# Peptides against a protein of PDB entry 9GMZ: the designs that were tried, part 214

Target 1, 343 residues: chain A of PDB entry 9GMZ
Amino acid sequence: TGFPLELLTRPATERLAYFENYTVAHPRLKEVYEILMRTIAEPAGASFIFVYGASGVGKTTLRLRVEQKLTELALPKLESDRARVPVVGIEAIAPESRYFNWKEYYTRALITLEEPLIDHKFDYGVRGISRDNFGKINVESKVVAPALRRALENALIHRHPDVFFVDEAQHFGKVASGYKLQDQLDCLKSLANMTGILHCLLGTYELLTFRNLSGQLSRRSVDIHFRRYCADSPEDVQAFKSVLLTFQQHLPLAETPNLVDHWEYFYERTLGCIGTLKDWLKRVLSDALDREATTITLKDLQKRALSVAQCQKMFKEIQEGERQLSETEADVQNLRSALGLGA

## One batch from the design tools (peptide; made by RFdiffusion4, then SolubleMPNN)

Design b2_p22_4_s4 (from b2_p22_4, 7 letters changed)
Fold by OpenDDE base, seed 3:
Structure b2_p22_4_s4 (fold): chain B 343 residues (1-343), chain A 22 residues (1-22)
Amino acid sequence: as target 1 above (343 residues)
Amino acid sequence: MERLREVERLIEEEFEEEVDPL
């Protein structure tokens, strides 16, 4: 199956938008999606889900697909309960300073949770929170972080989402001391406990350092590893090639490029991360459409590839994360053996 | 249980377009 051939007569913007909106249903995405959806449906007393994996593995795509699906599921109930929001998703911002900006986090969470289309407006009990003429939340500069936290707690309780997503959650870990990192974990734990709302933190392998600082969070968390495709696995190589085949069929170009023949080069420059692959192909497609090109060449790919130095940096970060997980798996096996539990 | 069954149904529906086999 390929792109609609009618796109070849459409503007470059429409052709690009088609590819941007296209999601390949690759095996690792499907696996993690299934685990995440089941865990959200039945948290079993978990307060947190940690989804970790390489940068560009597809965590944001996963989040958006789950947000869409949870929204679709909730629609029949939202007709009767106009106060409810089915899901809320935010991206954590990298702090410009050495400290995470909780005031900004709470403000963004409130703005996202309290979308203009919600008919049932909420009173936060906090002076300096208002709505504009479009119903969008406005937070005055005088509102302090503890007041915004209470406003968010009350809003989360009132709106009762099935899950609160925080993408790029490794940014919570960017603090000057391990003690302050523990305080941030305790802050998040308290927010989840006070609201009764399940929190899903999506992030890079840096999120593992954050997760591992709190043995108390581990008892109330589910861990989901969003793996990349590995070149040492024949099955993973086959899956990666099949993803390239699917993408080449969904590039809205007059001549289908042969991406599969270049699979090793695609693997070298993506490290088996499908989000990185999609973003690369998007950039190359945009350049091809701007030139009114009939196809994509290897030279076009090379022009928009990540540098070897970027790939080497990303690979070191991946290897460190994969190592930490392998050590944790070995520790579990050692613990089982020490407990007299079989392998 | 009912919510899980609904979620299982949706998981089956979500990925209509499988990756093309080589």
Scores: peptide ipSAE 0.068, ipTM 0.749, DockQ to the pose 0.604
Fold by OpenDDE base, seed 1:
Structure b2_p22_4_s4 (fold): chain B 343 residues (1-343), chain A 22 residues (1-22)
Amino acid sequence: as target 1 above (343 residues)
Amino acid sequence: MERLREVERLIEEEFEEEVDPL
């Protein structure tokens, strides 16, 4: 199955939007999606889910798909319970300073929980938080972070989402000192405990450093590793080639490009990360549509490829993350051996 | 249980468009 052929007669904007909205149901995405959906349905007393993996592996795509499905599932119940929000998703912002901006985090979370489509006005119990005529939350500059936290706690309790997503959650770890990193973790733990809302933190392998700081959090967390495709696995290479085949069929061009024949070059410049691959193909498609080209060539791909230096940097970050996970697996084996549990 | 079955059904429906096997 490929793109609707009618798109070839449509404006370049519609053709690009089709590809932007298209998601390949690749094996690693399916696997992580299933684990995440099951864990949200039955948290088994977990307060946190950690989803970690390489930058550009597809974590944001995973989040958006889960948000869509949780919303669809809730629709029949939302007619009777107009106060309920099924899911809330935010992206954590990189701090401009050595300290995470909790005021900004709480403000964004409140804005997302109180989107205009929610008819049921909630009183936050906090002076200086209001809705405008468009239903947008206005937070006065005088409102301090502790007051915004109380407003968010009350909003989360009242709206009772099944999960609170925080994308780019490695930004909680970007602090000047180790004690501040513990304070950040204790703040999140306290928010989850006070509200009873399951938190899902999605991020890069830098999130592992944050996750490992609290042995108490580990007892209340589920870990999900969103792996890249590895060139040393024949099954992963085959899956990566099948993703290229699917993308070439869904590029709305008059002539289907042969991406599969260039799989090694695609692997070299994406490191097996499907989000990086999609973003690359999107840039190349945009350039092709702007030129009214019938297809894309290797030269068009090369023009929008990440540099070798960028790929080398990304690969070092991936190797460090994969190493930390491998050490954790070895530590489990060593612990089992030390406990007299056979390997 | 009922919620898990509903989620399992949705997991099956979400990825009807499998990656075309080479």
Scores: peptide ipSAE 0.082, ipTM 0.756, DockQ to the pose 0.616
Fold by OpenDDE base, seed 2:
Structure b2_p22_4_s4 (fold): chain B 343 residues (1-343), chain A 22 residues (1-22)
Amino acid sequence: as target 1 above (343 residues)
Amino acid sequence: MERLREVERLIEEEFEEEVDPL
């Protein structure tokens, strides 16, 4: 199995777009997707899902696939319930200031919930929120964050999505003090509680610091660890090689490159993160298509690889996150042992 | 239950494109 051979006669833009849109159904993605979809279907009183893992592990890919699938599932119901939005997904923005910009967050969430294709005008009960002639939401600069929150609460209740996704959610943790971080958590909890909408926060391991500040969230949250592939696991190495095999078959080039023989170099420069791998291959494919090359060489890979210094930094961040999770697992085991619950 | 079964069916359909085993 591989790319459609007809692509070899197509423009470089179509060949690149094919690879961009191609998603490898790798074991870790499948596992996390299944857990996430099941949890969204039956949240069992959870108000939050936390999906955490390395940068470039594939969290955005996971989100987009879930958004697509929830939309597909909802299509038959959307014909009868034109007010419904099946899913909403936003990216949290890193604050330019010492404080998270809730006004911007609420504005982006409202804009995303109120797609121009939704013919049903909703009155947000807030002056200075309007639709333009194209149905796009416009928020006047005078609208304050508490008013935007009420508008978002009303919109979420009215549109009743199955889940509200927030990608890059570690940015909620970027505050000047631990007290303000708790306030951010309490704001999110209150939004989830007031709307009854399940929130899924996707982020790096920095999201753990945010999650751990609230012992109350622990009772109402599901945690999903999106793991990278580890070189110390034979199964993970095999899965990573299989991903390389799949990618080499789906590179729309005249000659299939041998990526698998270079698996160690790919692992060294991706840390077992498939998103990082895909982005690397995309850059290299673009360069190859621009040159009308028949294949990709190791030299082409080396030109677009992350530097060793970048990989070392990323690896340190991963190790710290994996350590924090391991400590939490050990603390649970110690607690169980102390309670007389056998190991 | 019905929603979970629908989701399970769709999970199965979504990943019929398995990673080619080595």
Scores: peptide ipSAE 0.039, ipTM 0.728, DockQ to the pose 0.602
Fold by OpenDDE base, seed 4:
Structure b2_p22_4_s4 (fold): chain B 343 residues (1-343), chain A 22 residues (1-22)
Amino acid sequence: as target 1 above (343 residues)
Amino acid sequence: MERLREVERLIEEEFEEEVDPL
């Protein structure tokens, strides 16, 4: 099914917003979504979920879809428990310094957890945390990180979300020394243990380095690899072409562009990452709508494509991540063989 | 079990809009 044809009579802003909000239910997204939703429903003693994959694979889309669905699921229960928040999701910020800003992290987590629409006033037990006249959380500059942590622990216990999402979680790993990285892992582990809240960290393959530093997290973590589509797999190529066909039908233009015929060029400039593809198509759609164009041409695509140099850099980062996973899989297989469990 | 079945049902509902087959 394509876009609603009535969009062709709508403003460019509504046409763009339709495509921005549209999500292709591609096989890798479905697979990871299912694993993630099942793991959130039945954590089986897990305290962490790690979702890792290439930049632009669709991790943020996955998070937002899970957040929406967990919210919808919780609605009937929220009528009886007005203190509950079903899910909380934040994005970790890249530190300007070689040190992760825990104060900012806890502040952002509190602000996101304590939306203005939550009728139940909660006492954070910390001076300098208040709600403004609009119910928005304000954290005074005098509030120190240990106090913000206690406020967040109390808020997470009281609001009892099914999961706490942290997107771009590789930014926890961006510290000047391995010792500080361990301290950060211990902080996250302690937060999950003290609150009893399942944490889901989404990030690039740099998140593997972060995971591997804590043998204790590994015992209480579920790993989810959000794979890109690979051009050496006929099934992955077919799935990627089907995604192009679906996007082609959902571009709110008078004439349906032929994206599928250019699948190799799309693959070359996205590396099989559907988020990168969607963001490219959004830029091209925006340009087309601004020109009141009836369709998208190859020339319009080329104007907004990532450069070959950008793709080469991204591909190198992907190959290193995929290599690390392949080595880990081989190590597991070798360990199983050595234990007599068979391959 | 009951929560898992509810989640399974919702997984099925969420992706009724499948990728158009080539």
Scores: peptide ipSAE 0.078, ipTM 0.752, DockQ to the pose 0.632

Design b2_p22_5_s1 (from b2_p22_5, 7 letters changed)
Fold by OpenDDE base, seed 5:
Structure b2_p22_5_s1 (fold): chain B 343 residues (1-343), chain A 22 residues (1-22)
Amino acid sequence: as target 1 above (343 residues)
Amino acid sequence: SVEELAKEIDKETEELEEELAK
């Protein structure tokens, strides 16, 4: 099934919004979604979930879909427990300085946790945290990070989400020294332990550095690798072509473009990352709608493609991440063999 | 086939959207 044909008579803004909101349930997304949902339901004493993969693989899409599903599953319980929030998700911000801004992190987490118009005013016991007439949290500039942390701990305990998502979590690691990285992990670990709330960190392969630094986190973490599609795998190539076929059917244009015939070019400029593909197609669709075009051409695609230099940089980062994972898998096999457990 | 997998993806996408629309 393609896009609703009625969209062809609708404004360009509605046509673009349709495609923006459209999520292809591609095989890798489905696999990671199922693993993540199962892990959230049965964490088995885990305090952390790490979801790592290439930039543009679709981690934010995964997060949003899980947040929606957890919210849906919680609806019957939310009627009886008006204090509960089913899920909280924030994006970690790249620090302007060499130091992660914990004050900003705690502030954003508090704001997000209290965005649901929960009728019950919770007093955080912190001066300078207030609610406006719309129930939105306001944090005064004078409130210090330790006070915000205590407020967040109390809020998380009171609201008891099934999971706390942190997207772009590699930004915790942008600290110039490995020692400071450990301090950030210990801070997150302490927050998870004090609240009893499961934390899910989504990010690039830079999250592997976090995994390796804390032997204690390793014992209480579940790792999920969100893989890209690889051109050296016939199955992955077929899946990637199928995603292109699906997207071409869901572009709200009068004439269906032939994207599948250009699959190699799409692969070259996305590296098998479906989020990168969707963002590219969104830009091209926006341009097509602005000029009232009936279809998308190869020239239109070329105008909005990532440069070869950008793709080469992204590919090096992917190769390094995939190499580190492959080495870890080999180390596990070697350890098992040395223990006499077999492969 | 590519077409069969695309149909499966479409079905799974629709199912996911229907689950989220409830």
Scores: peptide ipSAE 0.258, ipTM 0.815, DockQ to the pose 0.877
Fold by OpenDDE base, seed 3:
Structure b2_p22_5_s1 (fold): chain B 343 residues (1-343), chain A 22 residues (1-22)
Amino acid sequence: as target 1 above (343 residues)
Amino acid sequence: SVEELAKEIDKETEELEEELAK
């Protein structure tokens, strides 16, 4: 089914909001969603889930959908356990400095845990953390990172989410010269172990560097590769075209644009990443609505496309990540062969 | 076909939205 036709009589802001909120359940998203939901339900002693894939593949959309589903599933229990938060999700911030800001991370995590107007005052066990009259957490500037960590540990234990999501988690890899990336991982491991809360780190292929640094993490982590659609796979091309057709039907315009006929151009400028595709179409839709246009043209698409240089850079990063994964698979086969386990 | 897969995606999208609207 296409967009509600009544949107054509609505303000541009409402039409744009419809498309922004529209999520296509494309095959790779569904697959990763099912794996992630199953892993959260049955972590089997895992402390970490790593979800890695290309920038713009749809990891944030995946997170949001899982958060919504976990919240829905928890609703019956939340009536009896008013202290519980079903899920918490934050985005790791790119450091302005050459190192990851743990103080900011802990502060944001604490704020997010308490954003649900939970009537229950919780003592974080740390001086300088208070709630205002609106239930918002205020962290005094004097509160140091180790104290904020303890507050977060206590809050996570008390609220007991099924999972703690960290989006853009590759930013943990931003360490100052002379600091070990291992120390950042050990900090995260310690937080997961101290709280007993499953952590899901979503990010780019830079997360593979984190995975490889700790043989101990590998034993307590589940890896989920959120793949892009590949043009060398007829099945992936078919899926990508189907996603284009779906978006075409959900653009709230008077005349349905033919996106599918331009699939190669869409693929060239998205590298098979559906999030990148959606963001592109959103920009183009916004421009079309501002002009009161009846449809989207190829010229409109070209105005908002990523440059070839941007796509080349993104593609190089993807190829490096995909290569590292392929090498790891080969190493597993070599290890099995060396162990006398048949290939 | 692309159209058949699009219908499946639409159905799955609707199912996902219905699951989130509950």
Scores: peptide ipSAE 0.252, ipTM 0.812, DockQ to the pose 0.883
Fold by OpenDDE base, seed 2:
Structure b2_p22_5_s1 (fold): chain B 343 residues (1-343), chain A 22 residues (1-22)
Amino acid sequence: as target 1 above (343 residues)
Amino acid sequence: SVEELAKEIDKETEELEEELAK
């Protein structure tokens, strides 16, 4: 089904909001969603889930959909356990300094766990953590990182989320010499072990470097590769075209644009990443609505497309990540052969 | 076909939205 036709008589802001809120359940998103939901439900002793893939593949969309679903599934239990939070999600921020700011990380996590709507005031046992008149957590500057960690551990134990999401988790890796990166990983591992809370780290292929540093984490981690659509796969090309067809039907314009006929151009400028595609279409839709245009043209698309140079840079980063994963698969085959299990 | 897969995506999207709206 296309967009509600009544939107054509609505303000541009409402038409844009419709498309912004519209999420295509494309095959790769669905596959990763199902794997992630199953893994969260049955972690089988895993302490970590790593979700890695290209920038703009849709990891944030995946996270938000899982958060919504986990919240929905928890509603019946939340009536009896008002202290419980079903899920917590934070975005890791690139550190301004040469060191990862654990204090900021713990503060953000605490603020996210302690939404004002949670009636049960938890005493963190830490001086300088308070709630304002609106129930929002305030952390005083005097509170040190070890105290914030203890507060977060206690909060996670008390709130007992099914999963703790960290988006843009590759930012943990950017600051550290190999030794410092291991220390950060051990810190996260310790937090997961002390709280018993499953951690899901979402990020770019840079997250693979972080994952590979700890052979001990490999035994307690599940890996989920959120792949882009590849032009060398006929099935992936069909899926990508189907996503274009779906988006063209859900653009709230008087005349349905023909996006599918331009699929190669869309692929060239998105690298098969649906998030990148959606963001491009949002920009183009916004421009069209501002002009009160009846449709989107190729010229409108070209005005908001990523440059060839941007696409080339993004593609190199993708190729390096895909190469590292392919090498890991080859290493598994080599290990099997060396063990006499056959390839 | 592309059209068949688009219909499946639409259906799955609707199912996901309905599931999240309950």
Scores: peptide ipSAE 0.295, ipTM 0.832, DockQ to the pose 0.857
Fold by OpenDDE base, seed 4:
Parts: C-alpha cells; structure tokens; sequence
Structure b2_p22_5_s1 (fold): chain B 343 residues (1-343), chain A 22 residues (1-22)
C-alpha cells in the first residue's frame, strides 16, 4: 500500500509531515524492537540494556516506537495509577567541556520524566525545583548535582517507568580519561540500582567501550546489536531494496520515483543505514515539494547525498565497531572451546 | 522477492501504526 492519495491535494507541510512520521518496519528494526520489548518486559535481573549500532541505523526510531508501545501498554494502568510514567527517554548531549555535565543530565531527565499533564504533583524534596503555570519543571541554577540526583532517584522510584532510555549515550564516553568514564558508568549503575529502574543506553559502537571498562556492568547488561544492512549478504541486499521500494511507495508525489533501480547508489551513500536513507529522502522530498515537482530525479538525490568523504569516514567507524564485536564473539567461542564446550 | 518483502514490511508497518493509533 502506498501513501494516502488525498495527500497530493494537501499542503506541502502535510505531505512532508506524512513522510517524516512514516516508519518503515524493516527487518532489522523489527528484530531489535522485539528483542528490546522482550528484554524490557523480562530483564531477568539486568540493570542495563545496551543498544549499539552505526550512526543513522535507526536507533532513535527504535526508541520512539518502543516508547509509544510501552505508553500504549501502560494506558490501562495509568488510569488507576496517576503517579506512574510508563517510559522516560532522554538524549545525551555531547559536553562542551571535557567533563560530562551531570547537572544538565539530571535536569533533562527530571524535565522529561515530569510531563506537564501529570496531575499528581510529586514533592522532590529539593528546594529550587518547581513547576511553572504550564506544569513544566523549572530547576533553579543554585540546585547542585547531588540534589538533582536525589530528586531524580525519588522521581524514578515514584513514577516507576518500565525503562529509562538514554539516546546518543556514546557521549558519556567522550570524557578524556577512562577513569572518568568509569566514574560515569558507576554513577549510572548506582542510579539504576538505587531506583530499581532498568536503563537502556542507545548509541554508536563507542558504547562498546562501556562494556570493556566495567566487567560488573557487563554481567548485569543485555546487549542488542542494531546491525546495518550489508551488501555482502544477499538477504540484506534484498531487505535494503525492499525498504527502498517501500519508501518509493510512501513518497507523497504525483509520480512514483524509481528508487530501487538506484539501490547501489543509495547503499553507497547510506552504508545500509535506514535512518540515513530516510533523512536523505526527507531532504529530497522537501526540495521537491518546495518546487511543486511531480517526482524526484537522480539529480535531486545527488544534490542532497552525503559526500563520498563523509561516507568513507562513517564506514571506517562502522568497520571498527563491527571488528570489535567480531573479536568479542571470537573470544566467547575461544572461551567455550577452552572450557570443553562445543563451539 | 523484494516485492514480497516490501509487502510484508508494509503490512508490519500498518500493524505497528494501528497498534499505536489505539
């Protein structure tokens, strides 16, 4: 099924919004979604879930879909428990300084956890945290990080989300020393342990550094690899082409563009990352709508493509991440063999 | 086939959207 044909008579803003909101349930997204949902439902004593994969693979889309589903599943319970929040998700920001800003992190987490529509006012027990007339949390500049942490711990305990999401979590790793990264991980671990709330960290392959630094986190974590589509896999190529076909059918244009015939070019400039593909197509669609074009051309695609240099850089980062995972898998196999367990 | 997989993706997408629209 394609886009609703009535969109062709609608404003460009509605046509663009349709495509922006459209989520292709591609095989890797579905697989990771199912694993993540099961892990959230049955964490089996895990305190952390790590979801790692290439930049632009679709981790944010995954998070948003899981957040939506968890919210939907919680709706019947939320009617009876007005204090409960089913899920909380924040994006980690790259620190401007060499140090992660925990104060900002806790503030953003509190702001996100305390949606304006929650009628049940919670006393955080911290002076300088208030709700404005619109129900938004305001944190005064005088509130220190330890106080914000206590407020967040209390809020998480009281609201009891099924999971706490941190997107772009690789930004925790940008701290200049491994020691400081360990301190950050210990802080997150402490927060998870004190609240009993499952934490899901989504990010690039740089999240693998978190596994290596904390052998204790690895014992209480579930790992989910959100793989890109690989051109050396016939099945992955078919899946990638099917995603192109799906997007082709869901571009709200008068004439359906032929994206599938250009699959190699799309693969070259996305590295098999569907988020990168979607963002590229959004830019091209926006340009087409601005021109009131009936379709998109290869020239339109080329205008908004990532440069070869950008793709080469991204590909090196992906290859390094995939290599590290392959080494870990080999180490597990070697350990099993050494233990007399069949490979 | 690519077309069959695309239809499956479409179906799964629709199912996901219908679940979220409730």
Amino acid sequence: as target 1 above (343 residues)
Amino acid sequence: SVEELAKEIDKETEELEEELAK
Scores: peptide ipSAE 0.266, ipTM 0.822, DockQ to the pose 0.786

